Peptides against a protein of PDB entry 8YR4. Designs and how they scored, part 55

Target 1, 309 residues: chain A of PDB entry 8YR4
Amino acid sequence: PRGSPALQLVVLICLGLMGLERALNVLVPIFYRNIVNLLTEKAPWNSLAWTVTSYVFLKFLQGGGTGSTGFVSNLRTFLWIRVQQFTSRRVELLIFSHLHELSLRWHLGRRTGEVLRIADRGTSSVTGLLSYLVFNVIPTLADIIIGIIYFSMFFNAWFGLIVFLCMSLYLTLTIVVTEWRTKFRRAMNTQENATRARAVDSLLNFETVKYYNAESYEVERYREAIIKYQGLEWKSSASLVLLNQTQNLVIGLGLLAGSLLCAYFVTEQKLQVGDYVLFGTYIIQLYMPLNWFGTYYRMIQTNFIDMEN

## One batch from the design tools (peptide; made by RFdiffusion4, then SolubleMPNN)

Design b2_p13_1_s4 (from b2_p13_1, 11 letters changed)
Fold by OpenDDE base, seed 1:
Structure b2_p13_1_s4 (fold): chain B 309 residues (1-309), chain A 13 residues (1-13)
Amino acid sequence: as target 1 above (309 residues)
Amino acid sequence: MEEFLKYEEEAEK
């Protein structure tokens, strides 16, 4: 934000908190590993109790893995409110200024309520896009990269390769299936708007419909429009189930391959029992934000299209 | 899954 040093400091603090969230995403599984190893070694109660207390404190700071429920994420969200409000107001004023610079012919052809709705959609789209990129997309990609590096350095290059292949396949399939699904969603939304417009037009012409006793005809036309909508809705919903199942299968195969390899290395005494638990915990932790990646990608694509119109 | 559907419905509003 140009012009407010206070808001620049808040942005820097939010970036620092995002870095802390990435550190917590690595530290929480490490402390959980250490607990399992200390339990296996029958370590003294004082060492175990300190490690458990530290783990629970780190888990409180991290939250439930969705990135929205932890103390650090809540503090970041709270601090970001002022930055979001400043950004929204700046975008609204820029759109409003640009609308006033447009030709009188452009304004005479449009209703004022439609122009305001376009301005509101444009502002929401830009601010939403920026928030999703900064707080969801970039952090999730960073966590994947950190995970690949961590497993490659501290376990074996084979674990880093499994995570790399699993996450690359997951992201690629998520993008491809989401782009394919977007066609069905656009067709559904277009048919919904057409069905609603027909209902409104029939009700606005109520006197004419009553004069010709055409009520049964209008109801049947509305039924046909609903059936056509429901056929498109079913395709949209079925494509979402297919996306979720494909994502679950890819993560399940990655978890299976990596867990079997971890178990083998534990039997060979190259890894400890805690390292098996760390791998499973870390992969599940990476999976939780990735479920939202398809939604974020679609929102980015929709917001980009809404900015071009 | 339900949160994903809710977020899809909230993003359509």
Scores: peptide ipSAE 0.016, ipTM 0.599, DockQ to the pose 0.644
Fold by OpenDDE base, seed 2:
Structure b2_p13_1_s4 (fold): chain B 309 residues (1-309), chain A 13 residues (1-13)
Amino acid sequence: as target 1 above (309 residues)
Amino acid sequence: MEEFLKYEEEAEK
């Protein structure tokens, strides 16, 4: 933001907090590993208590696990409100200025309520897209890359390869299945709008329907429209279940392969028991933001389409 | 799952 040094500082702090979240995503599993190793070795209570206290504090900063947002994420979100409001207001003023530059003929051909709705949709789409890119998509991709590097350096190249293949397959299948299901969702939404329009037209013309005693005919026509809608709704919902099941299967196979390999290396005394727990914990932690990736991808696509119109 | 469906419904409004 050119013109407010205070907002520039807030953006820099938010970027610093995002970096801290990435560091916490690596540190939390490491401290959990260390607890398991200290418990296995029957280490002194003082060392264990310090490591547990540090882990719980890091976990409070990170959040996650229970669907709760962490302290760092909440602080970032709070600070970002000012930046979002500044960005929204700037986009709204640009759209409003551009609308005033348009010809009188364009304004006479459009209803004022339609013009305002276009302005609101444009602002919401731009601000939403920016927030999803900066706070969800980019950080999730960064965490995957950091995870691949970490497992490749500290475990074995095979673990890095398993994580790479699992995450690449997960992302690819999420995109492909999401694009495939978008057709069913569009068909459902089109049929819903058509069903609503028919109901509104029937109710607006209720006097004519009463005059011709056509009530039973209109009810049957509405039933047929509902059955057609429910057939499309079922396809949309079933495609969502298929997406979730496909995602679960990919993560399950990656977790199985990596856990078996880790257990084997622990049996050969190449890894510690804590490293087995680290792998499982870290993979589950990477899965949590990825579960929302399909929603983010669809929202990004919708917002791009809405900005082009 | 329910939060995902709610978020899908809120994104359509």
Scores: peptide ipSAE 0.014, ipTM 0.566, DockQ to the pose 0.514; fails the geometry check
Fold by OpenDDE base, seed 4:
Structure b2_p13_1_s4 (fold): chain B 309 residues (1-309), chain A 13 residues (1-13)
Amino acid sequence: as target 1 above (309 residues)
Amino acid sequence: MEEFLKYEEEAEK
């Protein structure tokens, strides 16, 4: 954003809105806790109605916790369009300038369509990487840290430890399984491109295929390529299910351990019923963006590899 | 799942 004060201000507003989203992620569970406690205490209707109205308003601002459906997130995304367009255009112009600095021999060795496709991929890669880092990865990590701090300070160090261990294990397994999965996805994409190329080549040579009555042979070769693709697609899809299931198990175990500990502390009158609800609500809120973390991590890796090539 | 596939397809385009 160097050179436009207006875009710098928009970036600062977007960062402020991101900070507000983090605050909402803490406040929404707290207000929900307070509602449960007020209901348990049989508090006056006026206090309850105010807290419920405030909760619903905060929940409208936050949205569903997926980071895409809240008013604040939508406003941030809307404001970011201009920043993204400026960044994209700047990257496109830099790539285009760099392409013009390359030797004539490099240009003569490549088709113009391949050069443009490399430019478009490079622009998409850089802009995508920046967007995923700023809007998904960093906020999710911040929410985890805020959660650990919050539970450690307001509940007990044991809750902070459970969240820390759960999230650390989740992130580690997400990275490891995503890296493993990326091999299957690359193989799938390579085979998809090869299958598509074979179909295009067969159709471009239609007259030759027809002259030799080789239609059945080309169809069989295409079938073999599809079967090979589907075998790789199955591995990619099965590895995704394995990732999702592994993530679900880790969060489920963390939720179980923390919920049992909350229930125990409620029975000992060290915590209120609302604190049990807060823990469950907050863990579920952390889980929603984390489901996409494997995708974000892979996109980051792909974008880095595509920038090196 | 569909949004995941769309985001993966949009990231590969």
Scores: peptide ipSAE 0.014, ipTM 0.562, DockQ to the pose 0.481; fails the geometry check
Fold by OpenDDE base, seed 5:
Structure b2_p13_1_s4 (fold): chain B 309 residues (1-309), chain A 13 residues (1-13)
Amino acid sequence: as target 1 above (309 residues)
Amino acid sequence: MEEFLKYEEEAEK
């Protein structure tokens, strides 16, 4: 943000915390591996206790599962509130200034409430898109790259290739299926709006409906609109299940291939039992944020379309 | 899955 050195420092701290989250995503599986190896070797209690304590501390910093509940993530989110408020206010003021520069002819053709709703959507779309790109998309892509590098350097090039192929296939299928699903969601939303508009029109004309005893006709017309909506809702929901199942299959195949390869290398005494546990843990950890990538791509696409309108 | 649906519903509001 230009004009506040304090907010610039907060942005730099948030970027540093994002880097720390990436480091924790690598360190946590490594420490878990080390615990498994120390347990297998029947290592001294002092070494085991220190490694367990360090792991639990790192896990507290990282958080559970998605990383969204970790101390570092919570601290970043807390610090970002002020930056988001500054950015939102700046976008709102720019949109408001631009609306005042528009021709009288443009204002006479539109309802003031519609103009404000467009401005609010525009602000939310820009601020949401920026926050989304910075905090979800870029970090997830960085974690994938870090994962590929890590497995290629510390395991074998074959593990890096499996992760690369699985992640590339996952991302590609997620995009393709999400674009396909977006058509069903648009149709559903259009039918929902049409169904709501009919209900509102019927209720606004309640006196006329009552005068003609047309209540049964309006109810049946509303039922038909609901059935049409539910048919589109089913397609939208079924397409989501298909996306999730496709993602689960790619994950399952990647985990199977990599786990079999790890198990083989453990039997050949080239890897330790802890390395098998590390691979499984790290892969699952990479997939957790990727499950949201479909929502993510949709939000980006919707926000871009809403910015062009 | 449920959190995904909630986020989709919150993003549509």
Scores: peptide ipSAE 0.015, ipTM 0.589, DockQ to the pose 0.589; fails the geometry check

Design b2_p13_2_s1 (from b2_p13_2, 7 letters changed)
Fold by OpenDDE base, seed 3:
Structure b2_p13_2_s1 (fold): chain B 309 residues (1-309), chain A 13 residues (1-13)
Amino acid sequence: as target 1 above (309 residues)
Amino acid sequence: MPEEPDPVFPLKF
């Protein structure tokens, strides 16, 4: 944000917290590995208790599953409220200024409520896009890269290759299937809007419908519109299930290949039992945000299209 | 409205 050093500092702190989240995403599996190794070695209780306590503390900082519930993520989200408010207000003021620069002919051709709705959509699209890019997409890609580097350096290069191939295939298929399903979603949304518009039109013309005793006809037309909508909704939902199943298959294959390789290296005494647990834990941890990647990609595309129009 | 993020089946682990 140009013009507020305080908000620039908050952005830098948020970026630092994002870096800390990435570090926690590596450290939590490492500490979990260390617990498993200490348990396997029957280590002294004091060492085990310290490592468990440290792990639980790191896990509290990281949070569970989606990363949205960790202390660091919550602190980042809290600090970001001020930056979001500043960005929103700047976009709103730019849109509002631009609306006042538009010709009287442009304003006379539109209802004030429609103009305001366009402004609100524009603001929400810009702020949403920025939030998804900065807080979801970039961190997820960073975690993948960090994962590849980590496994390549601290394991065998084969593990880094498996993660690279798995994640590259996952991302590619996620994009391709998401683009393919976007047509079904657009058709669904168009039919939803048409169905809603028909219901509103029928209700606004209530007196005319009553005058002609046309209630049964309007209900039947509405039923037909709903059936048409549900046919498109089914295609959208079925395509989502296919996406999720494709994603699950790719992760399952990556987990299988890497787990078998890890088990083999443990049998060869090149890796410890804890390293097997680390691999599985880390892959599952990478998978959690990746599930949402298709959603983020879709929202980014939608928000770009909504900004160009 | 921002479409609800397609519920990628949250693997509730």
Scores: peptide ipSAE 0.023, ipTM 0.593, DockQ to the pose 0.555
Fold by OpenDDE base, seed 2:
Structure b2_p13_2_s1 (fold): chain B 309 residues (1-309), chain A 13 residues (1-13)
Amino acid sequence: as target 1 above (309 residues)
Amino acid sequence: MPEEPDPVFPLKF
């Protein structure tokens, strides 16, 4: 933000809080591992109680697991409101200025309500895109990279390879299946709009429909349009279930391979019982934000298309 | 209309 040092400081604080969230994503599983190891070793209560208290505090800062927002994420979101408002207002003013630079002929050919709707969509698309990229996509990719590095350094290169292959396959299949399902969603939305338009036209022409006693005919046409819509809705919903099952299978296979390998190394006394629990906990933690990746990818694509129009 | 983000998982409310 040019011109406000206060907003620049808020952006830097938000970036620092994002870095802290990445650190918490590594520390929380480590502290959970340490609890399991201390329980296994029958460590003295004072050491265990301190580690548990520290874990719970870190987990409060992190949040997550149940869709709960952590304290750090909430603080970041709160501070970001001012930056978002500044960015939104700047984009709105740029769009509004540009609309005033357009020819009188362009304005006379359009309804003022359509022009305003274009401005609102453009602002929402730009601000939404930036927010999803900065707060969801980039952090999720960073957490994956940090995870691969962590497992490669502290476990074995084989664990880093399993996480790399699992996450690469997950992301690739998520993109491919999301692009495939987007065709069904577009067809559904087009048919929904057409069905709604027919219903509106029938209701606006109510007097004409009543004059011709055509109520039963209009109801039957509306039923046919609904059945056609539901056929497309089913394809959209079934494609979503297929995406979710594909994602679940990839994570399940990665979790199986890594858990079996970890269990084997625990039996060989190369790893501790806590390391098995850490691996499972960390993979599940990486999975939670990745569930939304297909949604973010679609929203990013939609926002890019809406900016080109 | 803002396309409601289809949650990849419907959060069971």
Scores: peptide ipSAE 0.020, ipTM 0.582, DockQ to the pose 0.370
Fold by OpenDDE base, seed 5:
Formats: structure tokens, C-alpha cells, sequence
Structure b2_p13_2_s1 (fold): chain B 309 residues (1-309), chain A 13 residues (1-13)
């Protein structure tokens, strides 16, 4: 934010908290590994109790696997409210100023409600795009890179390769299937708008419909429009299930390959039982934000299209 | 994927 040193400091604190979230994503699985190893070795209660207490504290800071419920994430979100409000207000004022600079011919061709909708779309698109890029997309990509580096350095290079191939395939399929699904969603939204427009037009012409006793005819036309909408909704929802299942298969194959390899290295006494638990826990932690990636990708695409109009 | 955005950033739909 230009012009407020206080808001610049808040942005720097939020970036620092984002770095802390990335560190917690690595530390939590490590402490969980250490607990499993200490339990396996029948370590003294004092060492175990300290490690468990430290793990629970780190897990409170991190939150659940979705990343949104941790103390650090909540503190970041709370601090960001003022930055978001400043950014939103600045975008709204820029769009509003620009709309007032447009020619009378541009305004005469548009209804006031359409002009307001353009302003709201423009503000929502810019602020949404920035939020999704900074808080969801970039952190998720960073966690993947950190994961690949961690497994390549502390495990065998084969683990880093499995994570790289699994996540690359996951991201690629997520993008491709999301782009394919966008066609069904556009068709659904177009039919929803057409169905709503017919309902509004029928209700605005209520007197004419009553005069001709055409109520049954208008209800049947509305029913046909709903059935047509539901046929497109089913395609949209079925394509989402297909995306989720494809994602689940890719993660399942990556988890299978990596867990078998880890189990093999544990049998060869090259890794500990805790390292098997660490691998599974870390892959599941990477999977949780990735489940939303195609939603973020779709919203980013929509926001770019809404900024060009 | 859940269809709804992360409730942390309610895009005013």
C-alpha cells in the first residue's frame, strides 16, 4: 500500500507470518516423527512428554490440514483486513472516477444497475485475484518446493522425485480438467440466467398471463427451463466429481509409491518407523490445500476475464 | 474440490 507506513508494516508482518506457516508445515511432521520414534524406543516419560507438548503447541500454531484454522493463519487474516479494506476502497474509487470520465454516449447505452455491476465486478476481480495469488497459490507452490527439497535432502533422492512427479501431474491434470469443466459451468450459468429472465418476464407480465389463463403454460415453460438447467448442472457436478476422483487417484498413486519405498527402506534399517509416518503425514498436508487449487485457478481465470470487460 | 471459496475471503458474489 502506497502512502501508509503502518499498512506497509502490516504487510511485512503478514509476509513474515506466511514464512512462519511454511516453517510450521515442515516442523509439525518432524515432531510427529520424533514422537513415534520415542514411543518405539520406549524412551523415558520426561523426554516423550516434552516432545508431545511441543508438538501440540506447534499444531495449535499451524492449525488443521486446511491451513485456515491455525493461530498464525487467523492472526494473518485478522491483520490483513485493514490492508484489504484499503486496497478495495482504492480500486472502487479508481473505477468510479474512470466511469465518471467516460463519454455520455457510453452511459446512455447502459442502465445505472449495469454500471454499478461493472464497478462491483472490477473491484471484486482485482481484490480477489490478489488475495488468491498471494495467500493460496504462491504458498501452495512454495510448500511443494519446500517438500521436494526436504525429501531430497533428508530422504533418498527417489522420494523427492516421487513428490515432484506426483505434484506436477496433479497440478497439470487439475488445470486441464478445470479448463474442460469451465465449458460446462459457462453453459450452466447461461441457462440459469435465461431461466431467471423467463421467470422475471412471466411475473412482470402477470396481468397478461391472468387475462389469457396462461398460468399452466408459463409453469410448463418454466419446468422445461429448470429441467434443461438441471441437465447442465448435472454435467457441471459430475465433472467436479471426475476432477476430485482424478486428484484422489494421483495422490493415491504417489502415496502408494512413496509409502512402499519408505517401508522398504525401514525394513533395510536405512530409515526409522517415524520416517514412514512423516512421509504419509507430509503428503497429506500437501494434498489439503491442493484440493482447492482448481477452484483458485477457475476464480483467477474468471477474475482476469472480468478485468478485461 | 469444494465449490465455495475459502470463507476467509468472502468474495461478495
Amino acid sequence: as target 1 above (309 residues)
Amino acid sequence: MPEEPDPVFPLKF
Scores: peptide ipSAE 0.021, ipTM 0.571, DockQ to the pose 0.123
Fold by OpenDDE base, seed 4:
Structure b2_p13_2_s1 (fold): chain B 309 residues (1-309), chain A 13 residues (1-13)
Amino acid sequence: as target 1 above (309 residues)
Amino acid sequence: MPEEPDPVFPLKF
C-alpha cells in the first residue's frame, strides 16, 4: 500500500505470519512424530509431557490445518482487514473515477443500478483475487514445495517423488477439470440471471398479467425457465462431484503409495513408527487447503475475465 | 452477487 507506512508494516507482519504458518505446517508433524517415537521407546514422562505440551501449543498456533482456525491465521486475517479496506476503497475510487470518464452514450445505454453493480463486482473481484492469491494459492504451493524438499532430505528421494507426482497430478487435474466446469457454471449463471429477470418482469407487469388473466401462462414460462436452469445446475453440481472424486482419488493413491513405502521402510528399520505417522499427517495437511484450489483457480480465472470485460 | 466460492470440498468443519 503506497502512502501509509503503518499499512506497509501490517503487510510485512502478515507476510511474517504466513512464514510462521509454513514453519508450523512442518513442525506440527515433526512434533507428532517425536511423540509417537517417545511412546514407542517408553521414554521418561518428563520428556514426553514436554513434547506433548509443545505439540499442543504448536497445534493451537497452526489450527486444524485449514488457514482459518489457527491462532496465527486468525491474527493474520484480523490484521489484513485494514489492508483489504484500504485496497477496496482504492479500487472502488479508481473504478468510480473511470466510470465518470466514460462517454454519456455509455451511461445512457445502462441503468444506474447496473453501473453500480458493475463497480461493486469489479472492486470485489480485484480484492478477492489478491487475497486468494496471497493467502491461499501461494501458501499452498509453498507448503507443497517445502514438503517435497523435507521428504527428499529427511526420508528418501522416493517420498519426495511420490509427493511431487501426487501434487503435480492433483494440480493438473484440478486445473483441467475446473476449466471444463467453468463452462457449465457460466451457462448456469446466465440462465439464473435470465430466470430472475423473467420473474422480475412478470411481477413488474402484474397489472397487465391480471388484465389478460395470463397468470397460468407466466407461471408456465417461469417453470420452463426453472427446468432449464436445473438442467444446467445439475451439470455444474455433477461436474463438481466429479472434480472432488478425482481429487480424492489422486490424494488417496498418493497416500496409499507413500504409506505403503513408509510401512516398508519401518519394517526394514530404516524409518521409525513416528515417520509413518508424520507422512500421513503431512499429506492430510497438504490436502486440506488443496480442496479449495479448484475454487481459487476458478475465482482467479473468473476475476481475470471479468476484468477484461 | 459475488458467488460465494462453492467450496470444492466443503470440509464441514
Scores: peptide ipSAE 0.021, ipTM 0.580, DockQ to the pose 0.432

Design b2_p13_2_s2 (from b2_p13_2, 7 letters changed)
Fold by OpenDDE base, seed 5:
Structure b2_p13_2_s2 (fold): chain B 309 residues (1-309), chain A 13 residues (1-13)
Amino acid sequence: as target 1 above (309 residues)
Amino acid sequence: EPEEFDPVFPLVF
């Protein structure tokens, strides 16, 4: 944000909070491991109670579930509102200025409501793209890299390799299947627009339809268009289920391989029971934001194509 | 149309 030192400071604080989220993503599984080890060793209640209280506090800061609505993430989102508003307003004013510089012929060929819709789509696409890149894509990739480094340094190098192969295969399949799925989505959206246009044309010609008693014909024509749309919608939805199932299989195989290897090393007394729980918890924690990666990739791809036109 | 960001996993909310 050029011109406001206050907004620049807010951006730096938000980047610092993003770094804190990455640290919490490592610390929370470690504290959970320590609880399991203390329970296994039958440690004194005072040590256990302190570790549990510290874990719950760290978990409150991190959050849990889809999109981690923890205290740190909520504070970051709250502080970012002013930066987003500044960026949105700047993009809107740039688009609006550019629209006023365009030739009268360009404006006469387009309805003013269509021009405004293009401007709103352009603004939403740019601001959305930047927000998804900075707050979802980059952090998720950072958490994967941090995970690989952590497992390679504190576990056997085989764990780092399993996480690397699992996440690389997951990301590659997510991209490939999302690109394949985009064809079905484009066909669905084209048929939706055609179905809506037919309904609008029939309703605009209501008097003519009534004059010819053609209501049953127009209803049947609309039914055929809906059935054709639903056939394309089914392909789009089925391709999404296939993506999710493929993602689940890759994570399941990675979790199986790593959990078996961890269990083996626990039986050899090279690792503790808490290390098994840490591995499973950390892999599940990496999986939750990765489910959205296909959505982010699609949005990125659509927004880039819409910016080139 | 707002492209409803169909989250790839809606069910975890």
Scores: peptide ipSAE 0.015, ipTM 0.561, DockQ to the pose 0.366; fails the geometry check
Fold by OpenDDE base, seed 4:
Structure b2_p13_2_s2 (fold): chain B 309 residues (1-309), chain A 13 residues (1-13)
Amino acid sequence: as target 1 above (309 residues)
Amino acid sequence: EPEEFDPVFPLVF
């Protein structure tokens, strides 16, 4: 943010917290590995208790799931509120000033409520896009890269290759299927708007509909519009299930290949039992934010198209 | 309308 050194400092702190989240994503599996190894070796209680306490503390900082519930993520989200508000106001003022620069003919052709809705949508689009890129997309890609490096350095290069192939295939399929799905979603939204507009028009013309006893005709036209909508909704929802299932299959295959390879290396005494658990834990941690990647990609794509219009 | 961000919930998690 230009003009506020305080907000610039908050952005730097948020970036530092994002770096800490990346470190936690590596450390949490490592500490969990160490617990499993210490349990396997029947290590002294003092060493085990310290490692468990440290793990639980790191897990509290990281959180569970998408990482969104961790202390560090919550602190980042809290600090970001001021930056988001500054960015929102700046975008709103830029859109509003631009609307005032537009010709009188443009304003006369549009209802004021439609213009405001375009402004609000544009502001939400830009601010959302920036937030999802910075806080979800970039961190997820960073975690993948860090994971590939970690597995390539501390495990056999084959593990780094499995993670690379799995994540590359996952991202590629997510993009391709999301682009394909976006066509169905746009068609659905267009038909939803048309169905809603028809319902509003029929209700605004209620007196005319009553005068002509046309209620049955308007209901039938509305039913046909709903059926057309539901046919597009089904395609959108079915395409989402297909995306999720495709993502699940790719991660499942990557997890299977890597887990079998880990198990094999443990049987050969090249890896410890904790290394098997680390691999599985780390792949699951990579997968959790990747589940949202299709949503983020679609939102990014929608937001770019909404900015071009 | 704000597009309901259908979260891509994985079927598995």
Scores: peptide ipSAE 0.016, ipTM 0.568, DockQ to the pose 0.534; fails the geometry check
Fold by OpenDDE base, seed 2:
Structure b2_p13_2_s2 (fold): chain B 309 residues (1-309), chain A 13 residues (1-13)
Amino acid sequence: as target 1 above (309 residues)
Amino acid sequence: EPEEFDPVFPLVF
């Protein structure tokens, strides 16, 4: 943000908090490993209690879990509100000034409500895109890279390779299946709009429909349009289930391969029982943000298309 | 219209 040193400091603090979240994503599994090892070794209660308390505190800072936000993420989100508002207002004012530079002929050809809708779409698309890139996509990719490095250095090159292959295959299949699915979603949305338009036109012409006693005919046409919509909706929903199941299979295979290899190295006394638990915990932590990756990819594509219009 | 955020993962909510 040019012109506000306070907002520049808030951006730097938010970037620092994002770095702290990446550190927590590594530390939480490590502390969980240490608890399992201390329990296995029958360590003294004081050492165990300190490690458990430290783990719970780190887990409170991290959050993580389906629908759970950590303290660090909440603090980042809170601080970012002012930066987002500044960015939104700046984009809105740029769009508004540009609209005033357009020719009178352009304004006379459009309804005022259409002009406002263009401004609102442009602002939401830019601010949404930046927020998803900075706070979801980039951090998720960073966590994957950190995970690959961690497993390659502290376990063995084989674990780093399994995570690399699993995550690369997951991301590739997520993109490919999401692009394939986009055609079904577009067809569904087009048919939904057509079905809604027919219902609106029938209701606006209610007097004419009553005059001709055509109510049963309009209801049957609407039923046919709904059945056609539901056939496209089913394809969209079934393609989503296929995406989710494909993602689940890729992660399941990676988890199976890595867990078997880890179990083998534990039997050979090369790794500890806690290292098995760490691997499973860390893979699950990497998987949770990746669940949203297909959503983010689609939203990014939509927002780019909406910015070009 | 706000494109309803159809979460790609309905399993989570």
Scores: peptide ipSAE 0.010, ipTM 0.555, DockQ to the pose 0.359
Fold by OpenDDE base, seed 1:
Structure b2_p13_2_s2 (fold): chain B 309 residues (1-309), chain A 13 residues (1-13)
Amino acid sequence: as target 1 above (309 residues)
Amino acid sequence: EPEEFDPVFPLVF
């Protein structure tokens, strides 16, 4: 934020809190591993109780994944409100100034309410895009990279390879299937708008419809438009189920391969029982944000299209 | 168009 050193400091604090969230995503599974190892070794109660208390405190700071905001995420969101408001206001004023610089011919062809709706969409698209990139997409990619490095260094290169292949396949299939779905969603939205326009036009011409006793004809045309919409809606929804099931299968195969390999190394006494639990909990933590990745990719694509118009 | 937030509901098992 240019001109506000206080808001620049808030951005730096928010970036520091994002780094802390990445550290917590590694530390929480490590402390959970340590609890399982201490329980297996029948360690003294004082050591176990301290490790459990530390784990619960770290878990309170981290939160429970997508939908349960931890203390650090809530503090980041709270501090970011002022930065978001400054950014939104700046984008809105830039769009508004640009609209005033446009030719009189551009304004004469448009209603004032349409121009304001374009300005609001442009502001929402830019601010939404920036928020999704900074707070969801980049952190999720960072957690994957940190996970690959961690498993490659502290377990074995084979664990890092399994996580790399699983996450690369997951991301690639998510993008490809989301792009394939975009055509069904666009066709659905276009047919929804056409169905709504027909209903509005029929109701605006109510007197003419009544004069010709054409109410049954207009209702049947509206019914045909709804049936056509529902056929496109079904394709959109069915393609979403297919995406989710494909994602679940890829993660399930990665979890199976890594869990079997971990169990094997535990039987050979190269890893402890806690390391098996660490792998499972860490993969589940990576999976939870990835469920939203298709939604973020779609929002990014729409926000770019809405910014070009 | 209001972009319908299709929350890909994470099936939190």
Scores: peptide ipSAE 0.016, ipTM 0.574, DockQ to the pose 0.556

